Peptides against a protein of PDB entry 4ASU. Designs and how they scored, part 2

Target 1, 270 residues: chain A of PDB entry 4ASU
Amino acid sequence: ATLKDITRRLKSIKNIQKITKSMKMVAAAKYARAERELKPARVYGVGSLALYEKADIKTPEDKKKHLIIGVSSDRGLCGAIHSSVAKQMKSEAANLAAAGKEVKIIGVGDKIRSILHRTHSDQFLVTFKEVGRRPPTFGDASVIALELLNSGYEFDEGSIIFNRFRSVISYKTEEKPIFSLDTISSAESMSIYDDIDADVLRNYQEYSLANIIYYSLKESTTSEQSARMTAMDNASKNASEMIDKLTLTFNRTRQAVITKELIEIISGAA
Target 2, 83 residues: chain B of PDB entry 4ASU
Amino acid sequence: FTFASPTQVFFNSANVRQVDVPTQTGAFGILAAHVPTLQVLRPGLVVVHAEDGTTSKYFVSSGSVTVNADSSVQLLAEEAVTL

## One batch from the design tools (peptide; made by RFdiffusion4, then SolubleMPNN)

Design b1_p8_3_s3 (from b1_p8_3, 5 letters changed)
Fold by OpenDDE base, seed 2:
Structure b1_p8_3_s3 (fold): chain B 270 residues (1-270), chain C 83 residues (1-83), chain A 8 residues (1-8)
Amino acid sequence: as target 1 above (270 residues)
Amino acid sequence: as target 2 above (83 residues)
Amino acid sequence: SELIEKAS
């Protein structure tokens, strides 16, 4: 490689490093906000899930309709955030199919569709786009919940799959249950609860769905921003190492050129 | 007893004496060992009676309240403010 | 809504 070529590559990598550093800072800021907002959201969401855990709601085996909601975003450059969710969705779909269940899919974020559309296009009900530009709000979750409830697909139970935030360096793809009104109302374990009005139960379920979706969005967002921050940091470090290597190569090549020129001058060979 | 909105936590697994909640079917008090129930909140006042005798008042917009068999309570409001 | 794409 000529000195000119090396210089061009160095310039390019330095520019990339600047971009990745900038992106890291942006991701860090978004992460800090997301983590702060996740704290109350987690209490809120986990609280909403408490009923299902304590009541041990089970769906009868004769019920065959299952809904999978995958939660991610539209934006890339965040490591395995999207692929992890998609992988879990595929696994769950396969397991459910093997059990004789009908599976439909909802994607939150365009990346889910991008990954699964070719192989699971017939199972998709709807994809929500424009996810990840702004922090998710409870209003957003409510809109998604409403759309799901009005989708016309009468599922018996469902699974919401998302990345749960553990730490700045760790997330875990998790699955939480979603139950239809009919499943909840017919569950034997619900018999211990005092006479619950049907309208009350319906409204309760609507809140529960919105709550769980909101929780999943907050976990996903925090995980994503953390992962992006880490990815950009790694990219910046890799760029730095490459710059160092190319700089050494440049120096060696420069010395070689100088030496060659000196030899040509001394030898009189033009 | 857990009381939270999407953006704020007021109580997290706390022990309280009594919680008064406004529900669509009417206001009721949740005491220790209350029977399991599910209710939906209407706009109104929530009053939390702590074990030390202190009382706290909140205004809530909507949401849900769950009383479980293990005496755990989840009060989840869409919006809530301390009064 | 522009935010919702129905599966075709």
Scores: peptide ipSAE 0.021, ipTM 0.916, DockQ to the pose 0.004
Fold by OpenDDE base, seed 4:
Structure b1_p8_3_s3 (fold): chain B 270 residues (1-270), chain C 83 residues (1-83), chain A 8 residues (1-8)
Amino acid sequence: as target 1 above (270 residues)
Amino acid sequence: as target 2 above (83 residues)
Amino acid sequence: SELIEKAS
């Protein structure tokens, strides 16, 4: 490699390092906010899921329609955040198909579609884009919930798949159940609940769905920002190491060039 | 008893004596060992009666309330403020 | 007590 080539590469890597450092700082700020906002969101979301856990709602085996909601974002450079969700979605879809279930998919975030489009394009109902630029709000979750309910796909049960935040260095891809109104209303375990008006139950389910989606978005966002921060840090470190190596190479090459030139001068070679 | 909005937690697995909630079908009080039920909140006042006799009032916009067989209660409001 | 009391 010529000195010119090395210099060009050094400049390029230094620029990348500046970008990754900047992105790290941005991710760190977003992470801090996301973590703060996740605290109440967890209580809220877990509270919403409590019914399903306590009532032990079961979907009859003869019911075949299953909905998978993958929660991620539009933004890359966050390690395995998107691929982990997609992987679990694929696994779940395959398992359900093997069990004779009909599977449809909703992607929250463009990255889900990007990963799964080639293999699962026919199963996609809708993809929500423009996810990740701003912190998710309950309004956003409500929009998603409403779209799902109005999609015309009469699922019996479903799964929402998202990354749950554990720590700044750890997340876990998890699945939570979603149920249709019909499934909830027909569940034997719901008999212990006082005679619930159909309209009340419908409204309740709408809130429940929105709540769960909101929770998943908050978990996903926190996980994503943390992962991005880590990824950018790693990228910056890698760039630093490469800069050091190239600098050494540059110095060695420069010395060699100088030596060659000196020899040429001494030898009288033009 | 859990009472939260998407952005704020008021009670987290707390023991309370009674919670009065405004529902679409009417306001009702949730006591210990209340029968399981699901309700949707209407805009109105939530009153929490603590075991120590203290009473707290909140305004909620909408949401849901769940009373489970194990006496756990989840009050989830879209918006809620302390009064 | 399984009391659903209407809050007055």
Scores: peptide ipSAE 0.010, ipTM 0.896, DockQ to the pose 0.002
Fold by OpenDDE base, seed 5:
Structure b1_p8_3_s3 (fold): chain B 270 residues (1-270), chain C 83 residues (1-83), chain A 8 residues (1-8)
Amino acid sequence: as target 1 above (270 residues)
Amino acid sequence: as target 2 above (83 residues)
Amino acid sequence: SELIEKAS
């Protein structure tokens, strides 16, 4: 490689390093905000899931329609955030299919579609885009919930899959249940609840879905920003190492060129 | 007793004496060992009576309230403010 | 504050 080639590569890698450092800082800021906003969101979301846990709602095995909601975002460069969700979605879909269930998929974030479109295109109902540029709001979750309820797909039960935030260095892909109105209404465990008006129960379900989706979005966002921060830090370090290596190569090559030129001058071959 | 909005927590697994909630079917008071029920909130006042006798008032826009068999209560409002 | 939806 010529000195010019090495210099060009050095410049390129230095530029990449600048970009990754900048992205790290942006991710750090977003992470800090996301973590703060996750605290109340967890209480809110876990509270919404309490009914399903306490009532131990079960779907009869003869019911075959299952909905999978994968929660991620549109933006890459965040390690295994998207692939982890997609992997679990694939596994769940395969298991359900093997059990004779009909499976439909909703993707929150364009990356889910990007990963699963070719292999699962026939199972996708809808993909929600423009996820991840701004912090998710309850309004966003409500829109998703409403679209799900109006999709025309009459699922019996469902699963929402998302990355739960554990710490700045750790997340875990998890699954939470979603139940249809019919499933909740027909569940034996619900018999202990007082006479509930059908309209009330319908409205209750709408809130429950929105609440769970909102919670999943907040967990996902926090996990993603943390992972991106780590990924960009790693990228910056890798770039730094490469710069050091190339700099050494540059210096060696430069000395070789100088030596060659001196020999040519001394020999009269210049 | 848990009372929260998407952005704020007012009570987290707290022990309270009574909670008055505005529901679409009518306002009712939740006491200890209240029968399990599911309700939807209407815009109105939530009144929390603490064990120490303190009373707190809140305005809620919409949401849900769940009373479970184990006496746990989840009051989840879309929007809520202290009054 | 609506998300963009794409049918698949």
Scores: peptide ipSAE 0.019, ipTM 0.918, DockQ to the pose 0.005; fails the geometry check
Fold by OpenDDE base, seed 3:
Structure b1_p8_3_s3 (fold): chain B 270 residues (1-270), chain C 83 residues (1-83), chain A 8 residues (1-8)
Amino acid sequence: as target 1 above (270 residues)
Amino acid sequence: as target 2 above (83 residues)
Amino acid sequence: SELIEKAS
């Protein structure tokens, strides 16, 4: 490699390092905010899921329509955040298909579509884009919930798949159940909740769906920002190492060029 | 008893004596061993009666309230403020 | 505002 080539590469890597360092800082700031906002969101979301757990709502085996909601974002450079969700979506879809279920998919974030479009295009109902630029709000979740409910797909049961935040260095892809109004209404365990007005139950379900989506978005966002911060840190370190290596190469090459020139001068071959 | 909004937690698995909630079908008090029920909130006042006799008041917008068979209660408001 | 793309 010529000195010029090495210099060009050094410049490029240094620029990348600057970018990754900047992105790390941005991700760190977003992470800090997301983590703070996740605390109440988790209580809120888990609270919403409590009914389904305590009532032990089950979908009858004869019901075949299943909805998978994958939650991620539009933005890359966050490690395995998107691929983890996609992987679990694929696994769940395959398992459900093997069980004779019909599976439809909703993607929250463009990356889900990007990963799954070729293999699962026929199963997609809708993809929500422009996710990840701003912290998710309950309003956003409500919009998604409403769209889902109005999608026309009469699912019996669903799965929302998202990355649950554990720590700054750890997340876990998890699944939470979503049940249709009909499934909830017909569940034997719900008999103890007698005298519930149908309209009330419908509204309740709408809130529940919005709540869980909101929760999933907050978990996902926190996980994503943390992962991005880590990824950018790693990228910065890698860039630093490469800069060091190239600098050494540059110095060696420079010395070689000088030596060659000296030899040419001494030999009179120039 | 859990009472939270998307952005704030007021009670997390707390023991309370009574919670008065404004629902679309009418306000009702949730006591210990209340029958399981699901309700949706209307804008109004939530009153939490602690075991020590302390009463806390909150204004909520909309949301849901769940009384489970195990007597656990989840009050989830879209917006809530302490009064 | 989230842009909704329906799978066409």
Scores: peptide ipSAE 0.022, ipTM 0.918, DockQ to the pose 0.005; fails the geometry check

Design b1_p8_3_s4 (from b1_p8_3, 5 letters changed)
Fold by OpenDDE base, seed 3:
Structure b1_p8_3_s4 (fold): chain B 270 residues (1-270), chain C 83 residues (1-83), chain A 8 residues (1-8)
Amino acid sequence: as target 1 above (270 residues)
Amino acid sequence: as target 2 above (83 residues)
Amino acid sequence: SSLIAKAA
């Protein structure tokens, strides 16, 4: 490579490093906020899931419609955040299909659609975009919930798949169940919950869905920002190493050029 | 007893004597070993009676309340403020 | 809401 080529490459990598460092800082700020907001959101979300665990809601085997909600974002450069969710979505979809279930998919964040478009395009109901730039709100969750409820897809059972935050260095892709109003209403285990007014139950379920979605968004966001911090840190380190290598190469190449020029001068060839 | 909004936790798996909740069908008190039920909150006052006899009041906008067979209670309000 | 729903 010529000195010019090496210089251009150095400049490019240095620019990339600046970008990755900047992104790391942005991710760090977002992570700090997300983690703070996750604390109450987790209590809130886990509280919403408590009914399903305690009531042991089961979907009859003859019911075949299943919904998968994958939660991620629009933004890349966050390690395996998106691919992890997509992988589990694929696995779940395959398992359900093998069991004779009809599967439909909702993607929260454009990256889900991007990854699954070719193989699962026909299963998508809707994709939500503009995810990841701003912290998710309960309003956002409500929009998603409302869209689902108004979609006309009469699922029996569903799964929401998202990355649960563990620590700044760890997340785990997990699945939580969602149930349709009909499934809850017809569940034998719900009989212990006295004759509940149908309107009350409907409203309750709407809140439950929004609550769980909100929780998943908060978990996902926190996980994503932490993963992005790590990814950007790694990228910055890699760039630094490359800069060092290229600098050495530049120095060696420069010396070689000088030597060549000296030889040419001494030999009279130039 | 768990009482939370999306942004704030007021009680997390706490033991309380009684919780009065405003529901769309009417306000009712949740005592120990209350029958399982699901209710939707209306805007109104939540009163938490602690075991020590102290009471705390909250205003909630909407949400849900769940009383489970195991006596666990989840009060989940969209918005809630301490009074 | 900042979210935008897009058809599949």
Scores: peptide ipSAE 0.172, ipTM 0.941, DockQ to the pose 0.005
Fold by OpenDDE base, seed 2:
Structure b1_p8_3_s4 (fold): chain B 270 residues (1-270), chain C 83 residues (1-83), chain A 8 residues (1-8)
Amino acid sequence: as target 1 above (270 residues)
Amino acid sequence: as target 2 above (83 residues)
Amino acid sequence: SSLIAKAA
């Protein structure tokens, strides 16, 4: 019974190890692609953010509506990727509420909703699902941007929260600003920008929003795949160690059974 | 001068002599120390004049161009191809 | 796009 139990457990763990190794390889392939695609996306996205940094766009204190966009995915088994974003979203929401701001939330990826639904359900505007099975495209970012712009929520300022890729072993949850058209148009620092028609500025802002969202998706995807690869590697190693331990236990138990049987034969007590 | 699409980088913080861009309000040339402006791209030709006198041509579909006070320029096209 | 928007 004991030998049979150990054998069954060994078989189960070996199967898990095979699955985790396979998942690691899949994640590695997706990571490699994501990293390649992140290079131009980062230049593109950082370029789009340059205006806000250089113009020092500020939202007046009397403005009360703030949007938080959390970026992750639908897919699990990637360590702290989702919880990190959710944690920062919670922190930001609390800080904004303490400052007397109205906060609304958009979740990119179902995992954000799953984590925050209980505590922040009333603040959610929309959640985007079907994120993470395929690499994000600019089209995806545009869909998200358009949905936001058509939502009817007139935010003054927003925060997009996502995991920025650092290396295969490191990511950092970060926040970038999103500004409404009204906030940009009313900013004093924008006065130096000449010959800007209202329609041009509106269209410009639509691109800017899509650009920033696209950038965040690419950073998030790269971070996620890297984290998943690491998680699966760790799982595989843990399984390997457990297999070794159980194998030793099996051998010891087998010897004990044999010894017992021999004693019974010799003693005639069987 | 930075010129990129979501999938490709053509210029990254490069020094150029002049960039001609097709905008919805009309085509214009961006020179050194150009006045700050924001524009939206229309489908058309982008022409980059390098400091060494070489000229590169690109077709862009849509996007934005930003000229900042510090003379930095961000040309961000949704789609762009080298000609 | 395969993205699906759902109201919370």
Scores: peptide ipSAE 0.179, ipTM 0.940, DockQ to the pose 0.005
Fold by OpenDDE base, seed 4:
Structure b1_p8_3_s4 (fold): chain B 270 residues (1-270), chain C 83 residues (1-83), chain A 8 residues (1-8)
Amino acid sequence: as target 1 above (270 residues)
Amino acid sequence: as target 2 above (83 residues)
Amino acid sequence: SSLIAKAA
């Protein structure tokens, strides 16, 4: 490689490093906010899931319609965040299909669709885009919940798959259940609950769905930002190493050129 | 007893004496060993009676309240403010 | 909400 080529490459990598460092800082700021906002969201979301855990809601085996909601975002450069969710979605879909269930998919974030479109296009009901630019709000969750409820797909049970935040260096892809109104209403375990008005139960379920979605969004966002920080840090380090290597190469090449020129001068070779 | 909004936690697995909640079917008090129930919140006042006799008041918007068989209670409001 | 639902 010529000195010019090496210089060009160095410039390019240095620019990349600047970008990745900048992105790291942005991700760090977003992470800090997300982590702070996740604390109450987790209490809120876990609280909403308490009923299903305590009542041990079960879907009858004869019910075959299952909904999978994958939660991620539109934004890349965050390591395995999207692929992890997609992987679990694929696994879940395969398991459900093997069990004779009908599976439909909702993607929250365009990346889910991007990953699964080729293999699962026929199973997608809807994809939500414009996810990840701003922090998720309860309003966002409500929109998703409402769209799902109005989709006309009469699922019996569902799975919401998202990355749960553990630490700045760790997340875990998890699944939480969602149930249809009919499933909840017909569950034997719900018999201990006092006579609940049908309208009340419907409204309750709407809130429950929104709550769980909101929770998943907050977990996902926090996980994503932390993963992006790590990814950008790694990218910056990799760039630094490349810069060092290229700098050495540059110096060696420069010396070789100089030596060659000197030899040519001494030898009288033009 | 857990009482939270999406953005704020007021009580997290706390022991309280009584919680008065405004529901669409009417306000009711949740005491120890209350029968399991599911309710939807209407805009109104939540009153939490602590074991020490302290009373706290909150205004809530919409949301849900769950009373489970194990006496756990989840009060989840879309919006809530301390009064 | 700025979310946009798109059909598959």
Scores: peptide ipSAE 0.189, ipTM 0.941, DockQ to the pose 0.005
Fold by OpenDDE base, seed 5:
Structure b1_p8_3_s4 (fold): chain B 270 residues (1-270), chain C 83 residues (1-83), chain A 8 residues (1-8)
Amino acid sequence: as target 1 above (270 residues)
Amino acid sequence: as target 2 above (83 residues)
Amino acid sequence: SSLIAKAA
């Protein structure tokens, strides 16, 4: 490689390093905010899931319609965040299909669609885009919940799959259940709640769905920003190492060129 | 007793004497060993009576309340403000 | 809400 080639490559890598460092700082700021906002969101979301856990709601085996909601975002450069969710969605879809269930999919964030569209296009109901540029709000979750309820797909049971935040260096892909109004109403374990008006139960279920979606979005966002921060840090370090190596190569090559030129001058003068 | 909005936690697994909630079917008080029920909130006042005798008031916009068989309660408001 | 629902 010529000195010019090495110089060009050095310049390119230095520019990449600047970009990755900048992205790291942005991700760090977003992470800090997301972590703060996750604290109340987790209490809120876990509270919403408490009924389903305590009531031990079971879906009869003869029920065949299952909904999978995958939660991620539109933004890349965050390690395995999107692929982890997609992998679990694929596994769940395959298991359900093997059990004779009908499976439909909703993607929250465009990355889910990007990964699964080719293999699962017929199973997708809807994909929500413009996720991840700003922190998710309860309003956003309500929009998603409303769209699902108005989709016309009468699922019996569902699964929401998202990355749960553990720490700045750790997340775990998890699944939480979603139940239809009919499934909840018909569950034997809900008999102790029988003094409930049908209209009340419908409204309750709408809130429950929005609450769970909101919770999943907050967990996902925190996990994503943390992962992006780590990914950008790693990229910056890798760039730094490459710059050091290329700089050494440049210096060696420069010395060799100078030596060659001196020899040519001396040999030509002789 | 858990009382939270999406952005703020007021009570987290706390023991309280009584919680008065505004529901679409009317306001009712949740006491110890209350029968299990599900309700939806209407805009109104939530009053929490602590074991020490203190009373706290909150305004809620909407949401849900769950009373479970184990006497746990989840009050989840879309928006809530301390009064 | 800036969320855009896209049909599959």
Scores: peptide ipSAE 0.032, ipTM 0.935, DockQ to the pose 0.005

